# Peptides against a protein of PDB entry 3WG5: the designs that were tried, part 31

Target 1, 218 residues: chain A of PDB entry 3WG5
Amino acid sequence: LAKNIVYVAQIKGQITSYTYDQFDRYITIAEQDNAEAIIIELDTPGGRADAMMNIVQRIQQSKIPVIIYVYPPGASAASAGTYIALGSHLIAMAPGTSIGACRPILGYSQNGSIIEAPPKITNYFIAYIKSLAQESGRNATIAEEFITKDLSLTPEEALKYGVIEVVARDINELLKKSNGMKTKIPVNGRYVTLNFTNVEVRYLAPSFKDKLISYITD
Target 2, 218 residues: chain A of PDB entry 3WG5 as posed
Amino acid sequence: LAKNIVYVAQIKGQITSYTYDQFDRYITIAEQDNAEAIIIELDTPGGRADAMMNIVQRIQQSKIPVIIYVYPPGASAASAGTYIALGSHLIAMAPGTSIGACRPILGYSQNGSIIEAPPAITNYFIAYIKSLAQESGRNATIAEEFITKDLSLTPEEALKYGVIEVVARDINELLKKSNGMKTKIPVNGRYVTLNFTNVEVRYLAPSFKDKLISYITD

## One batch from the design tools (peptide; aimed at target 1 F125, target 1 (a further copy) P104)

Design b2_p14_6_s3 (made by RFdiffusion4, then SolubleMPNN; from b2_p14_6, 8 letters changed)
Fold by OpenDDE base, seed 5:
Structure b2_p14_6_s3 (fold): chain B 218 residues (1-218), chain C 218 residues (1-218), chain A 14 residues (1-14)
Amino acid sequence: as target 1 above (218 residues)
Amino acid sequence: as target 1 above (218 residues)
Amino acid sequence: GSDGIIIEALSAAK
């Protein structure tokens, strides 16, 4: 029996192997406590493709619903963050946030210019992002355009186009709006109806290691 | 006029953005002091492709010769390290070291299994590693086989096949053997003949930041 | 040998 607990954790900054460790730790805690769901407050400019793919896999293997919440206002689920969101059980965005801009790059040159990814790499990620959208019943055309047009969307646009499920100002509004929604992907082979009636919200803090890594990468 | 100074620095561990910062710092110091060359003692299992490509570019833009020395015995220039070496002005290896094993991977799955790179990505890096070998007059066939066969070579094999220029037990033997050699790529548009007669060897220490990052990533 | 991870940077074009 799920305890009427919803975990909330924050992931901020670049998507790296350390971000994978954060996702894994947070989801594992929530799984162990048999939580109804975990909400990840995500604010990322992007990051590593390998870490992103591992994070998506970790979410897909979760024993509980993982909700990606682009929060607070001013935050983004850019690049790698968009893939992570599209791989999750439910996507929410706060007003004043953004999603998209997913063009893969090889990196930055010494002058700060973008090193373009070869067409072969770009096409790989187009196929991958479209698969995530299709598997979750989200707009695969827009998912492709996140790469091909480097498209960025507002929460209202993303909702309108069927990229996300919820626009919410805070955790309370998110819980209220998502109550009774089905997960967009399975949890242990089953689509789960979210039950956020009389839930306790528990906040997970970053570990000392998480804080230290953030401090060094900033 | 080059001062009869040769810098020696150590780069150990995974190739990351922090490793790029190390290369940049070390090369910049040696450039500012108008050193005859810098020797980078390299020991790496591999790392990030973006960081690797940026490091290669930084080496190619160096105002002084950058010598990659796979050192000490037991060290490797694996994966990203091989690309860096092939992009450098001279490659040396100590006995008991290795070079190669360059198959690109997307990462590791949760069970520790390798996530294979799609053929499109593999082919991109085949083309890239071959270009580095060709530009430096090194064995491009073996460079390709570092990927396609995941080939690893001993120093003696690498020398025999024309992948590297020097086998040396220590810095003194390296300086002795490389004295009078031409760089395999240009320095500021010119192939430089190395002059290691009566040179002062100066060791560069890792910064506090370098040590801290190494401690966190280990 | 630790296989080299090719990490593609997915950065948002700022």
Scores: peptide ipSAE 0.034, ipTM 0.406, DockQ to the pose 0.702
OpenDDE base, seeds 1, 2, 3, 4: peptide ipSAE 0.074, 0.027, 0.038, 0.037; ipTM 0.338, 0.288, 0.312, 0.284; seeds 1, 2, 3, 4 fail the geometry check

Design b2_p14_6_s4 (made by RFdiffusion4, then SolubleMPNN; from b2_p14_6, 7 letters changed)
Fold by OpenDDE base, seed 2:
Structure b2_p14_6_s4 (fold): chain B 218 residues (1-218), chain C 218 residues (1-218), chain A 14 residues (1-14)
Amino acid sequence: as target 1 above (218 residues)
Amino acid sequence: as target 1 above (218 residues)
Amino acid sequence: GSSGVELEVLSAAK
């Protein structure tokens, strides 16, 4: 029986327009090959909200399931990464990873202090993150608290509170645990049941340009 | 005599895809009104190299002169900001500002240490920044040293070394000093002599979206 | 997309 393909790619570092280009390229490759899914190994401290929103939109427009996998151990889907995860078809986390800390900031002052976002902006992102959680059938209260309390969760807590769908140590365990799961958001208007019983894993590497830009922007 | 229009807009914070959108919007407005120039008051610690390269390209494609003005005092055109400046039609700096520190990094480690870019990436950006300097008739040696030595310059040093064209305390002094200067790169294939003798200054404000996103990404 | 808002964990932005 012809093996279904699951793509795996890594996105690491700050969320930016380049990160969008990476998501777009990787998802497009997986779409072109009619993959069963793409797994994005995500490790981000956050980044730009505009880039984040574009990435969320790109994920939501994907013709195949996009699984955000917070990996490896020690990685985080912090801030913008949480929004991206909440906008995805499935969230997985490895042990020793984290998710949350989603308070919008305006940046850092000269003394390194956080410049808080005005209430209007904070409220916008509260509404936005809650909508992502609600649309994906995830815990909207915790999503709000990612902002209001700057809450960070372990994989076990995130699973327990209904923020994520899978805790997995590696790609093999992720495939095993997510096999037969329904996507948390639709793919082309339909909730898809993941089929990882007979799959080939294909790893995508950053392009030379991707490597170059990641080196400049970080 | 009908006053020529000079637009002034502010771009502050990290360089991202949103920053590109701001540049594009502001330059487009000024192009539509056939402005004599647009002055971008730039204050950035740096940001994403992809966004930076897109911004440089957008500036180079401008139908009108784009003046990068490192402003106000205390502002910087650091890292990505230096590339943007070097890609522009004219660079001005206010007293107490800085330019440089252009070493590409891959980001920050968990301990906050800089992850250095591999030599291939560093060499790419050396070539890139030197090309910007050469194309604009600016000091390519110093441009290289912005990377290799992580050099930062004062306005006086940058002027002295032929990195920038103007030191000005405010918009009025900038207009006065840059009046009659030739653009350092062409506008639509022609080097333009700036005419600021009979100009109206128009200030552009960030859109609500720009304000919102600036609040989210900073 | 929301431009200009940083959703970063305080990583020391250089």
Scores: peptide ipSAE 0.056, ipTM 0.343, DockQ to the pose 0.120; fails the geometry check
OpenDDE base, seeds 1, 3, 4, 5: peptide ipSAE 0.029, 0.026, 0.029, 0.052; ipTM 0.323, 0.392, 0.282, 0.341; seeds 1, 3, 4, 5 fail the geometry check

Design b2_p14_7 (made by RFdiffusion4)
Pose (drawn by RFdiffusion4):
Structure b2_p14_7 (pose): chain A 218 residues (1-218), chain B 218 residues (1-218), chain P 14 residues (1-14)
Amino acid sequence: as target 2 above (218 residues)
Amino acid sequence: as target 2 above (218 residues)
Amino acid sequence: SVTHITPITFPTVS
């Protein structure tokens, strides 16, 4: 009961309804165990707007800070993952990862051709991504460009431009650098200082169902 | 005189990419065997827009008539399934089935809440559903109300209002009543008269991949 | 039950 606990979970692949269930399951475990924070290792090339908005909402309502960590090297928080990141308490990127490219689309034709959205819906997701950035004090100008210019950024660029808070190689380095940082959004109405000294790290294994479903969608 | 071959397939659940694959697989089989028609027993609560549009497109390119049959009793062709029906060569409904209810939403939230669709998406789908109805000679005024009023119809109501062509209890009654009917959209440029005199019915089983995906869904 | 159409998704990025 007198411990400092950080949960680490993994989320890989397309953001879907099932991805929401994962976020909710992992975050719920951390909340019930009074964790200082939960670190989500995120690698997503794309996903659905509805599951993305539900995840962002679940993070906003989280009773503990949610740290989105674009990991491992070569991972991306592209498309839906970018909004999830902008909608969270702290963003960390591992070396060689990517963030951005969030243009909303109606989807993919028989060809694999891109089915663009009506111009106004593009304006809707611009307003939504600007809102997430401003609510978290992040660079909304660059965030808008994730859509309008299909802008993508490396870790160092994302840090310089004020989109993320940490560049870290691993969980330990992430804890060291983010220790003492305020969350970019509140936890239950208050901005919180992260206390990662003398912390117990607990890894949450993805379930059989997680790995299987992910593989199939792949 | 001649033996006419009719294929029958079942398509159930949410409309997704796997559903497009089912439509493509079943239709390709019927085309290669020079079938008179393929009948799809459709039961769907809704699904994704891009897959629905890809299915409508696949049906437009079909070299043989595609008859959408809302079957069994209790089934529905709601939301995305309505567009598939309106985009097909002939629509049949079994007693106690439903069609319509197509108001687009961005999706469902955590607590029963619904994420509203911006007006541009709504107007986009109004134009698209009116277009499918106009191209097939079905009631565009009522088709709009599937969206603007979330209108849902019984089979008897759907026939009366000119949205569908046939009300049938089974495959036997469907072939009997639809024999001699012209298709509502062309097959390769010409409107085909359906010949169901001297008919061999062939049932297509769902594949291993079909069954697995649906068991996981159940 | 009816599930309504979900019109928007995001590109898959390589």

Design b2_p14_7_s1 (made by RFdiffusion4, then SolubleMPNN; from b2_p14_7, 8 letters changed)
Fold by OpenDDE base, seed 1:
Structure b2_p14_7_s1 (fold): chain B 218 residues (1-218), chain C 218 residues (1-218), chain A 14 residues (1-14)
Amino acid sequence: as target 1 above (218 residues)
Amino acid sequence: as target 1 above (218 residues)
Amino acid sequence: MVVGIEPISFETKE
């Protein structure tokens, strides 16, 4: 039997339009190769709402399962990262990672204070994040609390509360645990059962541009 | 009499956190040298609201007059750029430039469509832009229309409507025309009369980082 | 192309 391919790529840093480009590129590569899935190792403090929404949409349009893996230990899917995760086909977290803190803000003032978002913005994103949770069969109540309480969760809590699907220490454990799971949202209109038996793992490297952007923004 | 120094720097591209850093750096240099003013040659299609607000605040905190000059011909102070201009001590435009189009958006969808901002966001920025106009003694009605009608103006219109203070072809003409003008907002709590007699013009170069960012984002 | 004011950032307090 032909080996199934699983791609792994890393996305680190602020969620921006460049992050969208990375997602798009990575997913496209995996689509073209008819991969079983792509695993995105995500580590983000958050970022732009528009980029986030575009990324979510890109994931939802994927021809293959997109797994968000909050990795490595110490990483987070914070703020925008949580939305992206909730929009994905499967969420995994490594021990020592976090998810949540999704309250929208206008930004940070010069003094480092948060510029609060107007209530209607907050409400908009409450509705949005709840929709993502509901569509994926994940905990919409907790999704709301990620905003209203600015809640952050451990992997164990997130799993327990039905926010995520897998806690795994590394890619191998992730593959093992997620093998046979159904995607939490459709792929091309169908829920897909992940098959990670006899898989080849392929790592995607950042583009030159990606590296340059990271160098500038990190 | 010791020559008064006027600094000139260029800020081009999207308004981002990096743009804030540029503003901060440039203004700081000019402050340290007790410049008569700094002229920022601005060419922007817009950008992030948070960065914009931070830039406005930084300008307002300046120890020296900050002049926004929409330059060269073909440049714009669009969207976020308009807010920045309205927050400055003096606005000038070169012929063939534009100002306005300030309607807030959530961003652009994948298909290039505008993601509309919720009404409360729009209203927030209406109030904000009007406050900037009022504080500077500029046309608050037009400022509102920059949002509600997504209005763009020529330099001549902007001058006529009391949005800007100077139309000038180049730095020399700007200095000549703005000589003896009072700042439209206070500098260290006082309105300053600009003195551009016997001035030395010093151009500030972009940092290496600035150039790199421009290379990536342009 | 006018890039609209994008007011909303999702930033965690670093």
Scores: peptide ipSAE 0.025, ipTM 0.508, DockQ to the pose 0.825
OpenDDE base, seeds 2, 3, 4, 5: peptide ipSAE 0.024, 0.025, 0.023, 0.033; ipTM 0.276, 0.381, 0.479, 0.569; seeds 3, 4, 5 fail the geometry check

Design b2_p14_7_s2 (made by RFdiffusion4, then SolubleMPNN; from b2_p14_7, 7 letters changed; failed a check: a repeat of another design)
Amino acid sequence: MVVGIEPISFKTVK

Design b2_p14_7_s3 (made by RFdiffusion4, then SolubleMPNN; from b2_p14_7, 7 letters changed)
Fold by OpenDDE base, seed 1:
Structure b2_p14_7_s3 (fold): chain B 218 residues (1-218), chain C 218 residues (1-218), chain A 14 residues (1-14)
Amino acid sequence: as target 1 above (218 residues)
Amino acid sequence: as target 1 above (218 residues)
Amino acid sequence: MVVGIEPISFKTVE
């Protein structure tokens, strides 16, 4: 039985193996408490592809709905963040946020220039991101353009084009708007109708380790 | 007599000599128990060509059908994984997975750039992958393009183009959809009709050695 | 920051 609980946690910064650990921890806590859903407030410029793919897998293996919420205003789900969002059960964005810019790179040269990924890698991620979009019933054409055109979208554009499901200013509006929506991908093999009637919102704090690493990497 | 048993095992990571040992072990166990089939949940970015070719041979020598299942969502059968899949008795993909990107390389330079294979090697693998596709009645044109265009496909595209046989969200759906299908290549010289009516699913766990190596290589 | 890609490799044996 889902308790009428919704967890909210924040993930900010570069997508790394540590970010995977954060996702895993937060989702696990929410799973253990049989929450109705977990909302991840995401603000990321991108990061490692391996970590991103692991995070997507972890989300898709979740026993509860995982909602990616690009928040607060000024935040982004850039690059790896877009893939993660497209792999989730529901995407929301706050006004003043952005999503997209998914072109893979090998890294940065000493002069700060982007080292381009070879076509092999780019095509791999095109297929990957399109697959995520198709599976979730989201716009696969735009998903591809996130890579090929390095496209970035506003919340309004993303909603209009069917990339995301909700534009919301805060958690309360998000809960209100998403109440009664079906997840865009299955939870334990079934599409779930979100029930946010009379939910308790519980905020998960970063662990001490999470805080320490953020201090070291920032 | 095939017992109404289907084995399921996972192979994740780079294709190496160790991966061959995993395939060999898993298939051998299923052979010994006269299983109806073994499903290999595959998630690989690629690996060594020698190991790949050995794995293909081992699959083709199997006394039981070997089904390659690109799983879970977010997984890939990239590069070497595509060859392995094309050499198998049946290919399935979960939504959100990918297949392709088969262009051979000699390695990576210190700057992270791909060291291209000479035309002789590329042409060898074009012939090889086309042969696998032709033998299995799969799309040889696309198989070639996996190399020449470094193409990657979604499950839906791969199915549409006749590269794979099944799109399935989970093992249960895979069993349901593939029930009554003929293997795409012979088993002991004969095409086998898969019978997944009232099958027992048995999961094979990685050996301790398998787990240890994953910890060292991750 | 763009997705750092770990190399997908199909390596021929030297």
Scores: peptide ipSAE 0.040, ipTM 0.297, DockQ to the pose 0.149
OpenDDE base, seeds 2, 3, 4, 5: peptide ipSAE 0.028, 0.021, 0.033, 0.036; ipTM 0.297, 0.222, 0.285, 0.283; seeds 2, 3, 4, 5 fail the geometry check

Design b2_p14_7_s4 (made by RFdiffusion4, then SolubleMPNN; from b2_p14_7, 7 letters changed)
Fold by OpenDDE base, seed 2:
Structure b2_p14_7_s4 (fold): chain B 218 residues (1-218), chain C 218 residues (1-218), chain A 14 residues (1-14)
Amino acid sequence: as target 1 above (218 residues)
Amino acid sequence: as target 1 above (218 residues)
Amino acid sequence: MVIGIEPISFPTIE
């Protein structure tokens, strides 16, 4: 049985293999304790596509609901962060945050210009992001436009267009608003109704390794 | 009981989070089948430090011996690849391959020049690589020099200096030469004597996902 | 800034 526990962990910075490790560790801890859910406070400008896809897969394999919360104000779920959000069980955003801008690139040239991805790669990610949106019952047209138009949305717009589920100022408001919602993707094959009545909030801190790697990668 | 099966899988290209997934998948398959060992044919110019460290950890947690085989001729276990090798249960190299060049960098500047890592980071990886060498009973001095001197070695030199355990032209010669050797690090807490007498060799192919990600990341 | 062990190339999603 799920414990009346909700874990909260922070993931900040570029999406890398280390970020995957963080997701994996955090979700695993929450799974082991049979948490009602885990909320990942996400602030990322984007990162690696491979790491992103692995993170999405890890979230989808979670034994508990994984809620992506774009937080705090000023944060973004940009690029890879949007994919991760769209692959999660519930998306929330704080006021003053943003989501979108998902155009794949190959990197930066010596002059700092963006090296564009070939159409084949771009089209792959269009299909991929649409799939994530469709599977989660979210707006696939807008998801596509995150790439094709490099679209970025406010929380209010994202909610309006059916990209996200909750706008919340803090964890308490998030829990209050999301209480009774169904996950947008299944947990172990079933859509789960979130129960955040009288829950204990537990914060996970980054490990020493997390801190070290973050220091090295930031 | 270990089956008379040895798995062989290929990992080629940059070390990324996807590479971790490949290692994890391959090792997991081999573990599930209680293989005598898995041989990873490795050809990499390097990659991300975070992914590398995760791969090393995954190898160290393996329930079966993981053999890194720098293969085919012309391949290298450069940079991150060297760390991975030094973190494995046995290292083999084919003639005409190389190992080393492990200097950490922060990336490339707009002009294509290397952005040097600060001394703190460089020193961390010096300590890290020395630790890998020491734990595996390999030459820690040379491991350090992979960073401090950007040293690269031939298979013959690497064998001579006690960095690797086997020089082999192909899988059959590798199995023949490594038969009866002890793993350089423990498997589930014990050093394992490799038994490659009358083994079946099974090749693992990349998944569709592996191919797709490789295409995107290469 | 992404730390790489030389040589590091990143396909990035913007």
Scores: peptide ipSAE 0.038, ipTM 0.321, DockQ to the pose 0.155; fails the geometry check
OpenDDE base, seeds 1, 3, 4, 5: peptide ipSAE 0.026, 0.029, 0.028, 0.031; ipTM 0.296, 0.296, 0.297, 0.295; seeds 1, 3, 4, 5 fail the geometry check

Design b2_p14_8 (made by RFdiffusion4)
Pose (drawn by RFdiffusion4):
Structure b2_p14_8 (pose): chain A 218 residues (1-218), chain B 218 residues (1-218), chain P 14 residues (1-14)
Amino acid sequence: as target 2 above (218 residues)
Amino acid sequence: as target 2 above (218 residues)
Amino acid sequence: SAAGVVIPVLGAAS
């Protein structure tokens, strides 16, 4: 009961309804165990707007900080993952990862051709991504360009431009650098200072169902 | 005089990429065997827009008539399934089935809440559903109400209002009543008269991949 | 590469 606990979970692949269930399951475990924070290792090339908005909402309502960590090297928080990142308490990127490219699309034709959205819906997601950035004090100008210019950024660029808070190689370095940082959004109405000294790290294994469904969608 | 071959397939559940694959697989089989028609027993609560549009497109390119049959009793062709029906060569409904209810939403939230669709998406789908109805000679005024009023119809109401062509209890009654009917959209440029005199019915089983994905869904 | 966020555009059918 007198411990400082950080949960680490993994989320890989397309952001779907099932991905929401994962976020909710992992975050719920951390909340019920009074964790200082949960670190989500995120690698997503794309996903659905509805599951992305539900995840952002679940993060906003989280009783503990949610740290989105674009990991491992070569991972991306592209498309839906970018909104999830902008909608969270802190963003960390591992070296060689990517963030951005969030243009909303109606989807994919028989060819694999891109089915664009009506111009106004592009404006809707611009307003939504600007809102997430402003609510978290992040660079909304660059966030808008994730859509309008299909802008993508490396870790160092994302840090310089004020989109993320940490560049870290691993969980330990992430804890060291983010220790003492305020969350970019509140936890239950208060902005919180992260206390990662003398912390127990607990890894949450993805379930059989997680790995299988992810593989199938792949 | 001649033996006419009719294929029958079942398509159930949410409309997704796998569903497009089912439509493509079953239709290709019927095309290669020079079938008079393929009948799809459709039961769907809704699904994704891009896959629905890809299915409508696949049906437009079909070298044989595609008959959408809302079957069994209790089934519906709601939301995305309505567009598939309106985009097909002939629509049949079994007693106690439903069609319509197509108001687009960005999706469902955590607590029963619904994420509203911006007006541009709504107007986009109004134009699209009116277009499918106009191209097939079906009631565009009523088709719009599937969206603007979330209108849902019984089989008897759907026939009366000119949205569908046949009300049938089974495959036997469907072939009997639809024999001699012209298709509502062309097959390769010409409107085909359906010949169901002297008919061999062939049932297509769902593949291993089909069964697995649906068991996981159940 | 990423093409972007897919809008599944669903219906509110009951």

Design b2_p14_8_s1 (made by RFdiffusion4, then SolubleMPNN; from b2_p14_8, 7 letters changed)
Fold by OpenDDE base, seed 4:
Structure b2_p14_8_s1 (fold): chain B 218 residues (1-218), chain C 218 residues (1-218), chain A 14 residues (1-14)
Amino acid sequence: as target 1 above (218 residues)
Amino acid sequence: as target 1 above (218 residues)
Amino acid sequence: GSAGVELEVLSAAK
């Protein structure tokens, strides 16, 4: 039986392989405790496409609902963050956040200029982001425009256009508003109705693991 | 004796009291090991002014050099992040990052609109950010303009205008470029010349601490 | 092909 437990964790900054590890760990903890859901407070300017795709896959493989919450005010689910959100069971945004700007790049030159992605890569991600939107019953046209027009949306716009499901100021409001909503993608093959009545919220806070690397500098 | 150890940690997302705890923990670990420095990979859109000021204070009280590295490409030291950077012993930016946009706000309305800060608060932060710049021998005029004009700079501009000290693509380049630089503020009352010859880089990665909160949702 | 691709906020969009 699903416990009246909701996990909340924070994922911030650039999407990398390390971010994948965070997602994996957070979701695993919540899965092991058979939580009702995990809410990931997401704030990212984007990041690596490979890590993003792995994160999306990890979310899709979750045994529990994964709610992406673009939070707090000032946060963004930009670029890779949008894909992650679109791959999730529910998207929430706090007022003053943003989502979109999904145009892929190959990176930055030494002068900080963008190296544009070739059309084949851009088109790949167009197809990919549209698929995520379609699978989740979200606006695939807007999803495409996140790339083709590098579109960014406010929470209200994103809600209006059917990109996200909830606008919420905090976790408490998110829980209230999302209570009774169905997941936008399946959990273990079934669309789940979220139950956030009388829930225990458990916050996962990061601690520390040391990794040692040697650098020779002249 | 300072060990040939450099810590690297990542701080991402909105600046909050939790971010303060991260700074404190990271710096404390590095201090306890008598590291040559800690590099904080910073990516933030801003956050709370109180937390920011506490972080600045914590940096200023560090027993070792704290290097703020706006990283990776796409990252920003926006708003509160700029203050934190200006309060640090060295600022580095990766190509494709930004710094600035420091205009204080009181928050966001329910519709996501910005609630402007009153002039007294704005002027307070003007004075504060200028003081940080002045104390660190950085461009106080630009620091003011980060607020008054909500100015944002590229790494090249920030370097050119004397806001930051290093443009570096990665930690390895940062170590190379910053080797032999003096800290822009004192460490225990003395300006320190950074020594990054043949250093061991230790990455601090977050792990998990559970906090339990009960929510009643209808 | 995705491993070398970054998804970042473009400065021109802000």
Scores: peptide ipSAE 0.107, ipTM 0.349, DockQ to the pose 0.092
OpenDDE base, seeds 1, 2, 3, 5: peptide ipSAE 0.061, 0.048, 0.032, 0.077; ipTM 0.390, 0.339, 0.383, 0.366; seeds 2, 3, 5 fail the geometry check

